# Designs tried in a protein design run: peptides against a protein of PDB entry 6RO1. Part 23

Target 1, 216 residues: chain A of PDB entry 6RO1
Amino acid sequence: LGKEIEEYIHKPKYCLPFLQPGRLVKVKNEGDDFGWGVVVNFSKKSNVKPNSGELDPLYVVEVLLRCSKESLKNSATEAAKPAKPDEKGEMQVVPVLVHLLSAISSVRLYIPKDLRPVDNRQSVLKSIQEVQKRFPDGIPLLDPIDDMGIQDQGLKKVIQKVEAFEHRMYSHPLHNDPNLETVYTLCEKKAQIAIDIKSAKRELKKARTVLQMDEL

## One batch from the design tools (peptide; made by RFdiffusion4, then SolubleMPNN)

Design b1_p10_8_s2 (from b1_p10_8, 3 letters changed)
Fold by OpenDDE base, seed 2:
Order: C-alpha cells, then sequence, then structure tokens
Structure b1_p10_8_s2 (fold): chain B 216 residues (1-216), chain A 10 residues (1-10)
C-alpha cells in the first residue's frame, strides 16, 4: 500500500511540479533511509538507454540530506550515507535520482539563499527538526490526487483499497489480532495526519491572513 | 519570518 503509492508519486510527470527549493522530501536509496531532506534544485539530464538507444531523460534533484561524517571523508566518488540515529551527521547537498524520493511533503521551508556555509546547511536541519515537532503525527504529505493531480486508475484503486481496509478496520474492531493493532496504529496515525493537515492548512491560512493584515 | 509554507492548490 504505502510502497504502491510511492511508485506513482516518484514519477517525474507527477512530482517535478512540486520540486521547488525548500520542499521537504524523503530520500531512500536501497537500504539507506536518509529521512527528510530539503530540495535545493533539480535538473534534467539526457540519458540514452543502453539497450534501446532511446532517449530516456534522467531527472536529478539536489537534496540537502543529513549524511554521516564518515561518508563525507571518503572521495567525491563514494555515495553519501545517511547519518546514524545517534550521530549528529552533517547536512550535504546530494544529487538524487527523482525515483529515490519516497515521499513529498506539502511543507516548503524557507531556506538560506547560500547553502555553501556549513552553518547555513545545519540551520536547515534545525528547521526540519522544528517542523517535525510541530507535526507530532508526522510531516504532512502532498495528497497524490487532490494536490498532485494524479489521475491514474491504479492509484485510485490503491487508495480505495486503503480506505476500504481502514473502514473495515474501524468498523470491525479487531479486538484480538496484535498484528492488526500495529497496522491499525499506523493507519490511525495516517488518518490523523490527514485531519491534522486539513487543520494546519486552515490555521496557516488564518495566520497568513493575520500576517497580511499586520503588514497593512 | 515564517519557518515554512504549506502547499495550497491554486
Amino acid sequence: as target 1 above (216 residues)
Amino acid sequence: MPLYELYEKP
């Protein structure tokens, strides 16, 4: 379910319009989970498929990611690794293939104009951590249908299955399956996140209206 | 200064 949604949202035709500087994104590369990073920019590279000779455009997004200090000491040819949970790490701008984006947030941070100074990059980590504190149930996601405009019938069927599973799980209190409680808690968190997004969008609209009124 | 903005559908 979550992975099936990911297979839609990471497609360039859907995600590129949302990859503005400051956009929060999750990056995963194989077994490496970088967690939440910040989009700096993106580029389109011409690529030729080795087997067909067809032009397949490669989309690379530069993402400010929390990297391990060990991976930064090794030559510019080694792939950056995520910071360990217990380490501070260092924020680095990493070129990431767009299909490695596992999530896209509705949140867009205000970021420093110059990310060359380490202090400016580390200030963005503090901003991410502050956003995470403001969203205890998780950083809000873009809605793949309503926000991203994905019309794919496969995605609609996945979402309908999620909604029908959630509805069955809420309508039939599965009083006795501990494996369903873990799935339930994850689905409740997602449903609560969706409610909290709607509430946070309303409060931000009010706060923006107030800020615009205080500037008048 | 605000920390962030949320996406609003145009």
Scores: peptide ipSAE 0.475, ipTM 0.920, DockQ to the pose 0.652
Fold by OpenDDE base, seed 1:
Structure b1_p10_8_s2 (fold): chain B 216 residues (1-216), chain A 10 residues (1-10)
Amino acid sequence: as target 1 above (216 residues)
Amino acid sequence: MPLYELYEKP
């Protein structure tokens, strides 16, 4: 389901209008999850399909991403890698093919005009982290239908399946079953009885220890 | 200064 939505939103015909400077986007490249980054710019490059000679335009988005410091040393020959979980990393502007965008946020950050200074790039990481704190349930996404205007019937069917799943998860009788209060009350009573039995056994052991001290 | 803006449909 999530991947099926990704297959629509990363298409240039849908996402390009939303790739303004400061837009939060999630970038994945194969096994490399960069997480949330910030759009800096995008460009259209002419590409020629090898078999048809047709112009197949490549869309490249420059995204400010948290990269491993090790990958920056090899940046002349190797693709940037995401920062390790325990690594601070460094914010770098990385050219990303638009189809590698796994999510697009409704959030657009105010970013420094000049991202050449390291301090300005690192300030954007602090801004992302502050946004993440403000959205504990996750950074808000653009709605693919309402915001992005995707009319594809395949996507509408995917969304309906997600909504029906979420509705079943939240409408599951376990949250609204008045018997859950009864089951909780029974489980709490059983837990309380188990505590009371443990307490009574401790008191009986103390009473036996006192009785043994009175026989000494 | 505001940190961010949210997309609002025009």
Scores: peptide ipSAE 0.467, ipTM 0.916, DockQ to the pose 0.678
Fold by OpenDDE base, seed 4:
Structure b1_p10_8_s2 (fold): chain B 216 residues (1-216), chain A 10 residues (1-10)
Amino acid sequence: as target 1 above (216 residues)
Amino acid sequence: MPLYELYEKP
């Protein structure tokens, strides 16, 4: 289910409009989970399909990611590796193929204009950590249908299966599994955060409408 | 200053 949603959201036709500077994104490359990073920019590269000679555009997003210091020493020849959980790591701008984006947040951070200084990059990590504290049940995602405008019937069926599973889970609480209470608390809180985002979006839209009415 | 903005549908 989650992986099936990922296969839609990482498509350039859906995600590119949301890849503005400061957008929170998750990056996964095979077995390497970088977790949450911040979009710096994106670029379109001309590529030629090996078998057809047709132009196949590659989309590369530069993402500020927490990298292992060991991988940075070899960065001229080796792919960046995620920082270990116990490692401080270093925030680096990493070129990432757009299909390696496993999630896209509704959150867009305010970031420093110059990310060349280490302190400016490290300040962004502090900002990510502060956002994670404000969202204890996980950083809010863009809604693939409501926010990203994905009309694909395959995605709608996946979402309906998730909602039906969640509904069955909530309607039949297995009152006796302490591991289920943790999963329920995480799911309820994720649902509450999604509601709070929808409410905050409505309030900010109202506040912006009021500000636009006061400027008229 | 706000730390972040949330996406709003235009």
Scores: peptide ipSAE 0.474, ipTM 0.920, DockQ to the pose 0.665
Fold by OpenDDE base, seed 3:
Structure b1_p10_8_s2 (fold): chain B 216 residues (1-216), chain A 10 residues (1-10)
Amino acid sequence: as target 1 above (216 residues)
Amino acid sequence: MPLYELYEKP
């Protein structure tokens, strides 16, 4: 289910409009989970396959990711590796193929204009960590249908299955599944976060409206 | 300064 949603959202036709600087995204490359990073820029690259004459456009997004310091020493020859859980790591701008985006957040950070200084890159990590504290049940995702505008019937069927599964989990009497308490706490929390996001969006809209009124 | 903005539908 989550992977099936990922197969839609990572498609350039859906995600590119949301890949603005500061957008929180999850990056996963095979076994390497970078977790949450921040979009810095994106570019369209034309890949000419020498044998097909077809220009298949590759999209590369530059994402500020928490990388292992060991992988940075070999950055000229090796792909960046995610920081280990016990490692501090270092924030680096990594070129990422758009299909490696496993999630896209509704959150867009304010980021420094110059990310060349290490301190500026590390400040973004502090910002991500602060956002994670504000969203204890996870950083909010863009809604694939409502926010991203994906009209694909396959995705709608996946979401309906997720909703029906969630509804069945909620409709089952609490008495027989020990994992249900963890899921209920996560889902009540997700519902509370969705309320808190709606309230924060309303406050941000009010604050923006007030800022626009103070500029009048 | 705000830390972030949330996506709002236009």
Scores: peptide ipSAE 0.466, ipTM 0.918, DockQ to the pose 0.646

Design b1_p10_8_s3 (from b1_p10_8, 4 letters changed)
Fold by OpenDDE base, seed 3:
Structure b1_p10_8_s3 (fold): chain B 216 residues (1-216), chain A 10 residues (1-10)
Amino acid sequence: as target 1 above (216 residues)
Amino acid sequence: KPLYELYKKP
């Protein structure tokens, strides 16, 4: 269910209006969970190769993230890695593809104008930690329907299933609702099918780009 | 100074 909602939220069509400086966002890259970071800036990169039909513009958001100090030493060639749970880490501005945003908060921080000084970047980490203390049940999310204005009927059906699931879980905490496994399995299967369709579309787009290069 | 603002729908 959460992953199905993420598939809508990370779409540029829906999330770009909310990616202002100071917006709290979660960043996840494959196995690397950076947790909560702060939007610093947004850029549209058009990879218009003149001869390949308009590739959907890539959107990159610069996000201030808590990174491992080890990953920063090798920064010329290696992608930033999240700080270990036991590590202090260092706050760094990382260019993030918009589809790697796993969550968007209703919270927008007031951030320093100059993030070049380490102390200014570390002050933002203190601000995130203070927000986390103020929200013990978790940092509040933008509502994908009410706040983000997503009208997609697929998302509305996902939300209705989440609400119905939560209502059943809270009304009968001791009943193994056999529909719990069915809803989880259906949601995992749909999320996996959507990932597989997205990967297959990327492979087909790569294969089409390669085939168009062999016809030249 | 406020630490943050919350999104409010216009």
Scores: peptide ipSAE 0.497, ipTM 0.923, DockQ to the pose 0.844
Fold by OpenDDE base, seed 2:
Structure b1_p10_8_s3 (fold): chain B 216 residues (1-216), chain A 10 residues (1-10)
Amino acid sequence: as target 1 above (216 residues)
Amino acid sequence: KPLYELYKKP
């Protein structure tokens, strides 16, 4: 269910209006969960599909992410890796494909104008941690229908199923209806995301060495 | 200074 919503929200047609500097976003790349980061900037890159001549624009968002210090030592050749839960990590600006955004928050931080100093980047981590303290139930998400304006009937059906499932879980803990449909739709969608990631990776390898893309 | 703003519908 959450992954089904993710597939809508990470689409450029829906998320681009919300990718302002300071917007909190979650970044996930395969097994690497960076958690909450902060949008610094985004860019549209014109890409021409080599086989169709079709213009397929690539969207790269620069996100300030908590990275492991170990991954930064080889940052010229290696992908940024998320900081371990037990480490402080270091805040780095990482170019991220827009489809790797797993969540978009209603929260937009006030960020320093200059993120070149380490202290300014680390101050943003302190700000994220302070926001997390203020939201013990989790950082608030943009509503995909009400805030993001997504009119897709497939999404509306997913949300209705989530709400109905949550209501059933709270009202009857013993009726685990294995919502097999949710698992199938999640599997098909994971396959489509994997195709889209592979396509976008082929396209960005042509446009820039992106730290998270050199591993494919 | 405020730490953050929340999205408000225009």
Scores: peptide ipSAE 0.498, ipTM 0.925, DockQ to the pose 0.810
Fold by OpenDDE base, seed 5:
Structure b1_p10_8_s3 (fold): chain B 216 residues (1-216), chain A 10 residues (1-10)
Amino acid sequence: as target 1 above (216 residues)
Amino acid sequence: KPLYELYKKP
């Protein structure tokens, strides 16, 4: 279910209006979870599909992410890696494909205008951590229907199934719901479609010095 | 200074 909603949210058609500087976003690449980062800016890049010659616009978001210090030493040749759980890491501006956004928050941080100084980047990490403390149940998400204005009937049906599932979880033990498997199977299928759309858009970006978080 | 703003539907 979360992955099914993600497939709609990360579409440029829906998310671009919300990718203002300071917007909290989650960045995930296959096995690499960067967690919450902050949008710095976005750019539209003209791309030519190598196989069709068709113009397919690439949307690149510069996201301030907590990266491993080990990966930063190799950043000229290697993709940035997320900081290890026990690592402090370092906040770096990473060019990310829009489809690698796994979540978009209703929270927009006030960020420094100049992120070149390390102290300014690290101040943003402190701000993220402070927001996380203020939201013990998790950082609030944009509502895909009410906030993002997504009218897609496929998404509405997914949300209705989530709400019905949640209502049933509160009314009956999860293990007794015969529809549980159907909800999970739908979640996995759409998650796979989201991954496939993500992978296809990633291959397209590898050619252009953008953090293609590698296919795992 | 405020730390953040929340999206409010116009």
Scores: peptide ipSAE 0.496, ipTM 0.924, DockQ to the pose 0.834
Fold by OpenDDE base, seed 1:
Structure b1_p10_8_s3 (fold): chain B 216 residues (1-216), chain A 10 residues (1-10)
Amino acid sequence: as target 1 above (216 residues)
Amino acid sequence: KPLYELYKKP
């Protein structure tokens, strides 16, 4: 479901109108999850399809991403790597193919005009972290239908399935039961009784084994 | 200064 939505939103025909400077985007490349970054700019590059000679335009978005300091040393030859969980990392402008955008936020940050100074780039990380604090349930996404205007019937069916699943999860009688705590307490008591019976049976078996050894 | 703006439909 989430991945099926991603396959629509990362298409240039849908996302390009939203790739303004300061737009929050999530970037993922294979196993490398960069998390939330900030759009700096985008460019259209001419590409030629190898089999047809047709012009297939590549869209490259420059995204300010939190990168590992190790990857910065090799920036001339190697792709930037995401910062390790325990690493501070450094914010770098990374050229990203548009199809690597896994999410697009409704949030557009006010960013420094000059991102060449390290301090200006790191100030953007502080801004992302402040936005994350303001949205404890997650950074708000652009609505693919309402905001992005995606009319694809396949996407509409995916969204309807998500909504129907969420509705079933939240409308579940146990979720809205004012006695939920009582039901959980009864289930926990039943589980505990089952454990206690199993333990008592083990102790009784041990005690019988000891009694049989004392009769020998 | 505001930190961010939210997308609003035109």
Scores: peptide ipSAE 0.510, ipTM 0.925, DockQ to the pose 0.717

Design b1_p10_8_s4 (from b1_p10_8, 5 letters changed)
Fold by OpenDDE base, seed 4:
Structure b1_p10_8_s4 (fold): chain B 216 residues (1-216), chain A 10 residues (1-10)
Amino acid sequence: as target 1 above (216 residues)
Amino acid sequence: MKLYELYKKP
């Protein structure tokens, strides 16, 4: 179910309006999970489908990501790799295809106008880490229906199935089902995304209240 | 100092 929601949110027709500079996004490329990065800009590239001659626009988003120092030495020939957990890494602007965005946050950071200096890029990492401290249950996501305006009935059915499953899991602690582990692994990912949407709405409400208090 | 903004529906 989480992957099924992802298949909607990464579509250009839904996500492009939210890809402003400073928007927090998660980037995942196959086995490489970069975690949270920051949108710098996006571009539309003209592409022609080789078999149909139809114009298929390619959308590339430049995302400031925490990369391994080792992958940056070979950045002219090798794809950027995520920093190891124990590595500080370096913040680099990486061109990413829009379909590799696994999540989009309601959070938009204030970022330096010039990201050429290393210190300016590393200041953004400190800002991400500060946001993560303010959201211990996870960085709040955009609601795909309420915030992103996705009207697709398939997505609504996916969300309803996630919510119904979450409700069933909490209302009936299946303390004795031996199939719990297999149900738990699929349902932790599934419940985590429903929890992430509901917790994102709750934390968005709390964080708006805190920001309104700092503006007063 | 404002670190971030949250999406507000227009």
Scores: peptide ipSAE 0.462, ipTM 0.916, DockQ to the pose 0.664
Fold by OpenDDE base, seed 1:
Structure b1_p10_8_s4 (fold): chain B 216 residues (1-216), chain A 10 residues (1-10)
Amino acid sequence: as target 1 above (216 residues)
Amino acid sequence: MKLYELYKKP
């Protein structure tokens, strides 16, 4: 469900109007989670689809991200890497493809006009951390319907399912149960046993099918 | 100093 919403919001037709300088965005590239960064600028690059010759424009957003110190040395030859959990890291402007935006905040920061000085970039990290302190339940997201104006019926159905799930979760009698963790662990074990039974039944069915083929 | 602004597209 959450990932299905991401597949809508990162589309250029929806997100580009919100990629103003200072917009908080979350960047994720496969296993590399950069967390929250700040939009600096975006550009449209001409690209051509290799098989059709059709113009397929690439949208690149420059995002100020917390990178590992190793990424600073190799920035000309290697992709930037996120700072390790225990690393301070350094804020760097990283060109990111728009489809790598996993979230877009309703929050827009005031950023320094000159991001060339390290101190100016690091001041933005302090600003992100201050926003995170003000929103302990998470940095507020743009609403895909109300804020972004996405009219897609598929998205509306996904959101309705999320809301119905959340409502059911929060209204459940066990939601505030002090034994919730124990109940959850038992439910996970039950679910795992059901998967294991299903797997064992599949292997038994395959073995029977092989035996029947050897008897023919 | 205002650190951030909440933005909605009009």
Scores: peptide ipSAE 0.030, ipTM 0.613, DockQ to the pose 0.816
Fold by OpenDDE base, seed 3:
Structure b1_p10_8_s4 (fold): chain B 216 residues (1-216), chain A 10 residues (1-10)
Amino acid sequence: as target 1 above (216 residues)
Amino acid sequence: MKLYELYKKP
């Protein structure tokens, strides 16, 4: 269910209006979970699909993220990595593709205007930690329907299933609803199928791009 | 000092 919601909220047409400086966002890149970071800015890059000449705009958001110091030393060739749980890490501005945003908060921080000094970047980490302390049940999310205005019927059906599930979980705290595992397994299977379809479509697009280059 | 603001629907 959460992954199905993510497939909507990370779409530029929905999330871009909320990517103001100071907005709290979660960033996840495959196995790399950066947790909560802060939007600094975003940019639209003109991208032309090489085979169709079709304009496919690329959206890059600069996010202040807690990175491992080890990955920053190798930053000339390696992508930034999240700080280890036991590591202090360092706050760095990282360019992130918009589809790597796993969550968007209703919280927008006041941030320093100049993030070049390390102390200014680390002050933002203290601000994130203070927000986390104020929200012990977790940093509040933007509502995808009410706040983000997403009208997609597929999302509405996902939200209704989440609400019905939460209601059942809270109404029967002592019943391991045997449907819990079934709903999780079905949601995981559907999320996995959606990932597999997306991966297969990307591979098919790459293969088609290679075949079209060999026909040229 | 205000640390943050919350989004409110206009």
Scores: peptide ipSAE 0.425, ipTM 0.904, DockQ to the pose 0.862
Fold by OpenDDE base, seed 5:
Structure b1_p10_8_s4 (fold): chain B 216 residues (1-216), chain A 10 residues (1-10)
Amino acid sequence: as target 1 above (216 residues)
Amino acid sequence: MKLYELYKKP
């Protein structure tokens, strides 16, 4: 269910109006979860689909993310990697495709105007950590319907199923069952698996299209 | 110092 919501909110037509500097966003790239980062800027790039010659606009958002220090040494040749849970990491501005945004917060931070100094970037990490302390139940999300104005009936049906599930979960005597954490972890794992399946299907479709073009 | 703002629907 959460993953089905992600498939709507990461669409440029819905999320671009909310990608202002300071907006908190979650970034996931395949198996790499960067967690919460901060929008710095976004750009629309003209892209030509290699197979059709059609103009497909590519939306890139610059996000300040907590990166592994090991990945930063190779940042010219290798993709940035998320900091390990036990690692301090370093805040870096990473160009991210908009469809890699897994969540968008209602929170917009006040950020330094110049993020070139390391101290300014690290101050933003302190701000994220302070926001996390203020929201013990998790950083608040934009409402896809009320805030983002998504009118898609498919999304409304997903939200209704989530609300009905939550209502059943809170109304059931299982609210005191220590297995709730296990159910949450299983829901997160199931959500990750269904992204990985959808990304793998997309890459398989691209790979098949390339193979068909090389055989012609 | 104000740390953040929350989105409010206009």
Scores: peptide ipSAE 0.464, ipTM 0.914, DockQ to the pose 0.859

## One batch from the design tools (peptide; made by RFdiffusion4, then SolubleMPNN)

Design b1_p11_1_s1 (from b1_p11_1, 6 letters changed)
Fold by OpenDDE base, seed 5:
Structure b1_p11_1_s1 (fold): chain B 216 residues (1-216), chain A 11 residues (1-11)
Amino acid sequence: as target 1 above (216 residues)
Amino acid sequence: MPAKYEIYKPP
């Protein structure tokens, strides 16, 4: 269900209006999870389908991502890799195909005008970390229906299933099902996405204030 | 430099 929602969100027709500079986004490429990054810019690239000669536009978003320093040494020839959990890493501007966006936040950061200095890029990481501290239940997500205006009936059915599942989890103590652990591991991943949406909606209701972080 | 973040409410 979370993956099915992602398949709508990452479509250019839905997400492009929300890819303003400073927007928090999650980037995932196959097994590589970069976590939360910050949009710098996006561009449309012309692509030609090899078999039909048809123009298939590629959308590339430049995202500040926490990258492994090991991957940066090879960055001339190899794709950037996410920082290891225990690694400090380095913030880099990475060109990302728009379909690799796994989530879009309602949060938008101020970014330095010049991102060439390492210190300016690392200041953005400090800003992300401060936002994460303010949202212990997870960084607020854009609602696909209410915020992004997605009218697709398939998505509405998916969301209704997620909400019905959440309601069932809270209304019935699952504590009597011996298969709980296997259901919990799959449900924890799904429930984490849904808890992230619900906690984000609660924190968005509380956080009516533009928090100007003047001291960082 | 102050990290200003704006929490955009949905319109």
Scores: peptide ipSAE 0.066, ipTM 0.747, DockQ to the pose 0.526; fails the geometry check
Fold by OpenDDE base, seed 1:
Structure b1_p11_1_s1 (fold): chain B 216 residues (1-216), chain A 11 residues (1-11)
Amino acid sequence: as target 1 above (216 residues)
Amino acid sequence: MPAKYEIYKPP
């Protein structure tokens, strides 16, 4: 279900209005998980499909990401790599194709106007870490229906299945079925995604009520 | 400076 929701939210049609400077986003490229980064800017690049000559615009978002220091040495020729879990890493502005956005937060940071100094980039990492401390259940996500306005019936069916599953899980604690672990792991991932959407929605509702400009 | 954040939903 998370992946099914991701397939909607990463589409330029839906996500571009939410890619303002300071927006928290998750970036994942195949096996490379960068985790949470911050949108700096986005651009539309004209592209032409090689086989049809049809205009296929590429959307590139510049995201401030925690990168491995090793990848910075070859940054002219090689793609940036995520920092290892044990590595401090360095915050770098990385051009990312919009379809590589795995999540979009409701949280938007104030970022330094000049991100050329390393200290300014590293200050944003401290801000991300502070947001993560404020949201122990995870950084709140945009609701794809209520916040992003996605009207697709496929997405609505996904959300309905998750809500129906959450309701069943809470109404009947299936304590005794051993085949439940696999169904529960899939369904807990599904329910966790719905809980993450619903908790993100609740946290959004609470935070919209409480968040006057909190100083981090 | 402490970073400020908003929970921003576009209108």
Scores: peptide ipSAE 0.112, ipTM 0.761, DockQ to the pose 0.503
Fold by OpenDDE base, seed 3:
Structure b1_p11_1_s1 (fold): chain B 216 residues (1-216), chain A 11 residues (1-11)
Amino acid sequence: as target 1 above (216 residues)
Amino acid sequence: MPAKYEIYKPP
């Protein structure tokens, strides 16, 4: 279900209007999860398919990502790799194909005008980390329907299935498992938390508020 | 200066 939603949101026709400088996005390339990065800019590249003569527009977004320092040393020939969990890494501007965006946040950061200095790039990492601290349940996502305006009936059916699955997971008396009440209480708490997160995300979204990140 | 972020409403 999450992957099915991703198949809609990563389409250029839906996500491009939301790829403004400073937008928080998740980047995943196959097995490489970069986590949350920040959009710097995007560009349209026209690729002529050699066999069809059709201009298939490729969209590349430049995203400031936390990269492994090892991969940066080899950067002349190798694609950037995500920083290891135990590694500090380094923030680097990486060209990313738009279909590799796994999530788009409602949050947009102010970014330094000049990202050439390493200190300016690393300051953005601190900003991401502070946003993550403000959102312990995860950085708020754009709603694909309410926020991104995706009218696709396939997506609506996916969302309805998610909602129905959530409702079933919460409303089905799992009549036959004695550990069920604990699972139900956890599921109801998770549902209530999900509703409260959704409501808090909606209220937060209704507040076009420049949140000043307090220095912790 | 603490980083500022904006929570953008959908356009």
Scores: peptide ipSAE 0.058, ipTM 0.746, DockQ to the pose 0.563
Fold by OpenDDE base, seed 4:
Order: C-alpha cells, then structure tokens, then sequence
Structure b1_p11_1_s1 (fold): chain B 216 residues (1-216), chain A 11 residues (1-11)
C-alpha cells in the first residue's frame, strides 16, 4: 500500500512543482536506499522513444545524497552507491530520475549557493540530521491530496484502503484483550497527543509563514 | 493553493 502511494507521488505531473531547491526527498534505486537527500535543481531532458519516435521527456533531479566514498572513486563509470550504515559517507550531487523519488517532504532546507566545496555539502548533512532530531517520528511528508493537490481517484482509493487496513489492524487485536478499556484510553491519549502535535505543528507553520512575509 | 512547505533555516 505504501508502494502504491509512491507510484503516484513520483509521477512528474504531480511532483515537479514541489522539486524546489532545498526540498527534502527520499531516493531509492532498486536495492539502493539513499535515505533523505536535498533537491538542488531539476531539468527536463529530451528523450525519444526508440520504437515510436515519440518525444518522451525524462525528468532528472539533482539531489544531494549521502554516498559511499568507495563509489565516488569509480563515479566516472559506476552509479553512486549509498553510504554504508557504519560509514560517514560523503554528500554528493547525484542526478536522479524523478521516478526514483520514494518520498517528498514538506520541509525545505536552506542550502549553500556553492556546493563544490566538500564542507558546504557536508553542512547540508548536518542540517538533515538536525531536521531528523526535530521530527523523531520521521520527517513530515507532503500530503498527496491536501499539499500536492492530486485528484486521482486511484490514489484516493489507495488512501482509503490504507486507512481501512490500519483501522482493522488496530481493531482486531483489541477484541481479544481483556484490558480493552485501558488500551482505548491509551489510544485516545495517543490520538489526542497526535492532534496536539499536529495543532502545534500547524501553529509553528503559521508562525514561519508570517516570518516569510516579513522577509518580503 | 501555494505548495505548503516549511523553510528550515539552519541555525
């Protein structure tokens, strides 16, 4: 179900308006999970379908990703590889096909204008890590409907299935627990805390929006 | 509607 949502989000017709410099995105290429990176820019490349001669534009996003230092030495001929879990890695600007974006965050970072110096690239990793510390439950995603404006009925059905599945997953174990009331009160408290966090995040978002208006 | 994003300025 999560993968089915990703199939909508990574479509150029939906995601391109959100690929501004500094946008946090997740990149996955087959078995390679780069985790969270930062959009530097995107470009449209002309491509011609070999069999039809039809113009099939490729969208390439340059993403600052944490790469293995070993893969960078071979970067002339080999695709960049994600940093190993035990490795510090190095932040590199990697050209990524837009369909390899697995997630898009609501968060946009300030990035240095010059990313040629290693220290400037590594400073962005520190910024990503600071955002991750501020969001212990995970970096916030763009809402595909409310933030991205996706009207596709297939996506709405997927979301409804996810919500119904989550509801069933929470409802089925509860029917056999003799401490149902204690679990319900804990679930209600968690739901209330989640609402309060969402409210506080909305207020923080409003405050940040006001700060942006004062900088105009 | 304008894309809602939060600008994180590094400290």
Amino acid sequence: as target 1 above (216 residues)
Amino acid sequence: MPAKYEIYKPP
Scores: peptide ipSAE 0.083, ipTM 0.733, DockQ to the pose 0.106

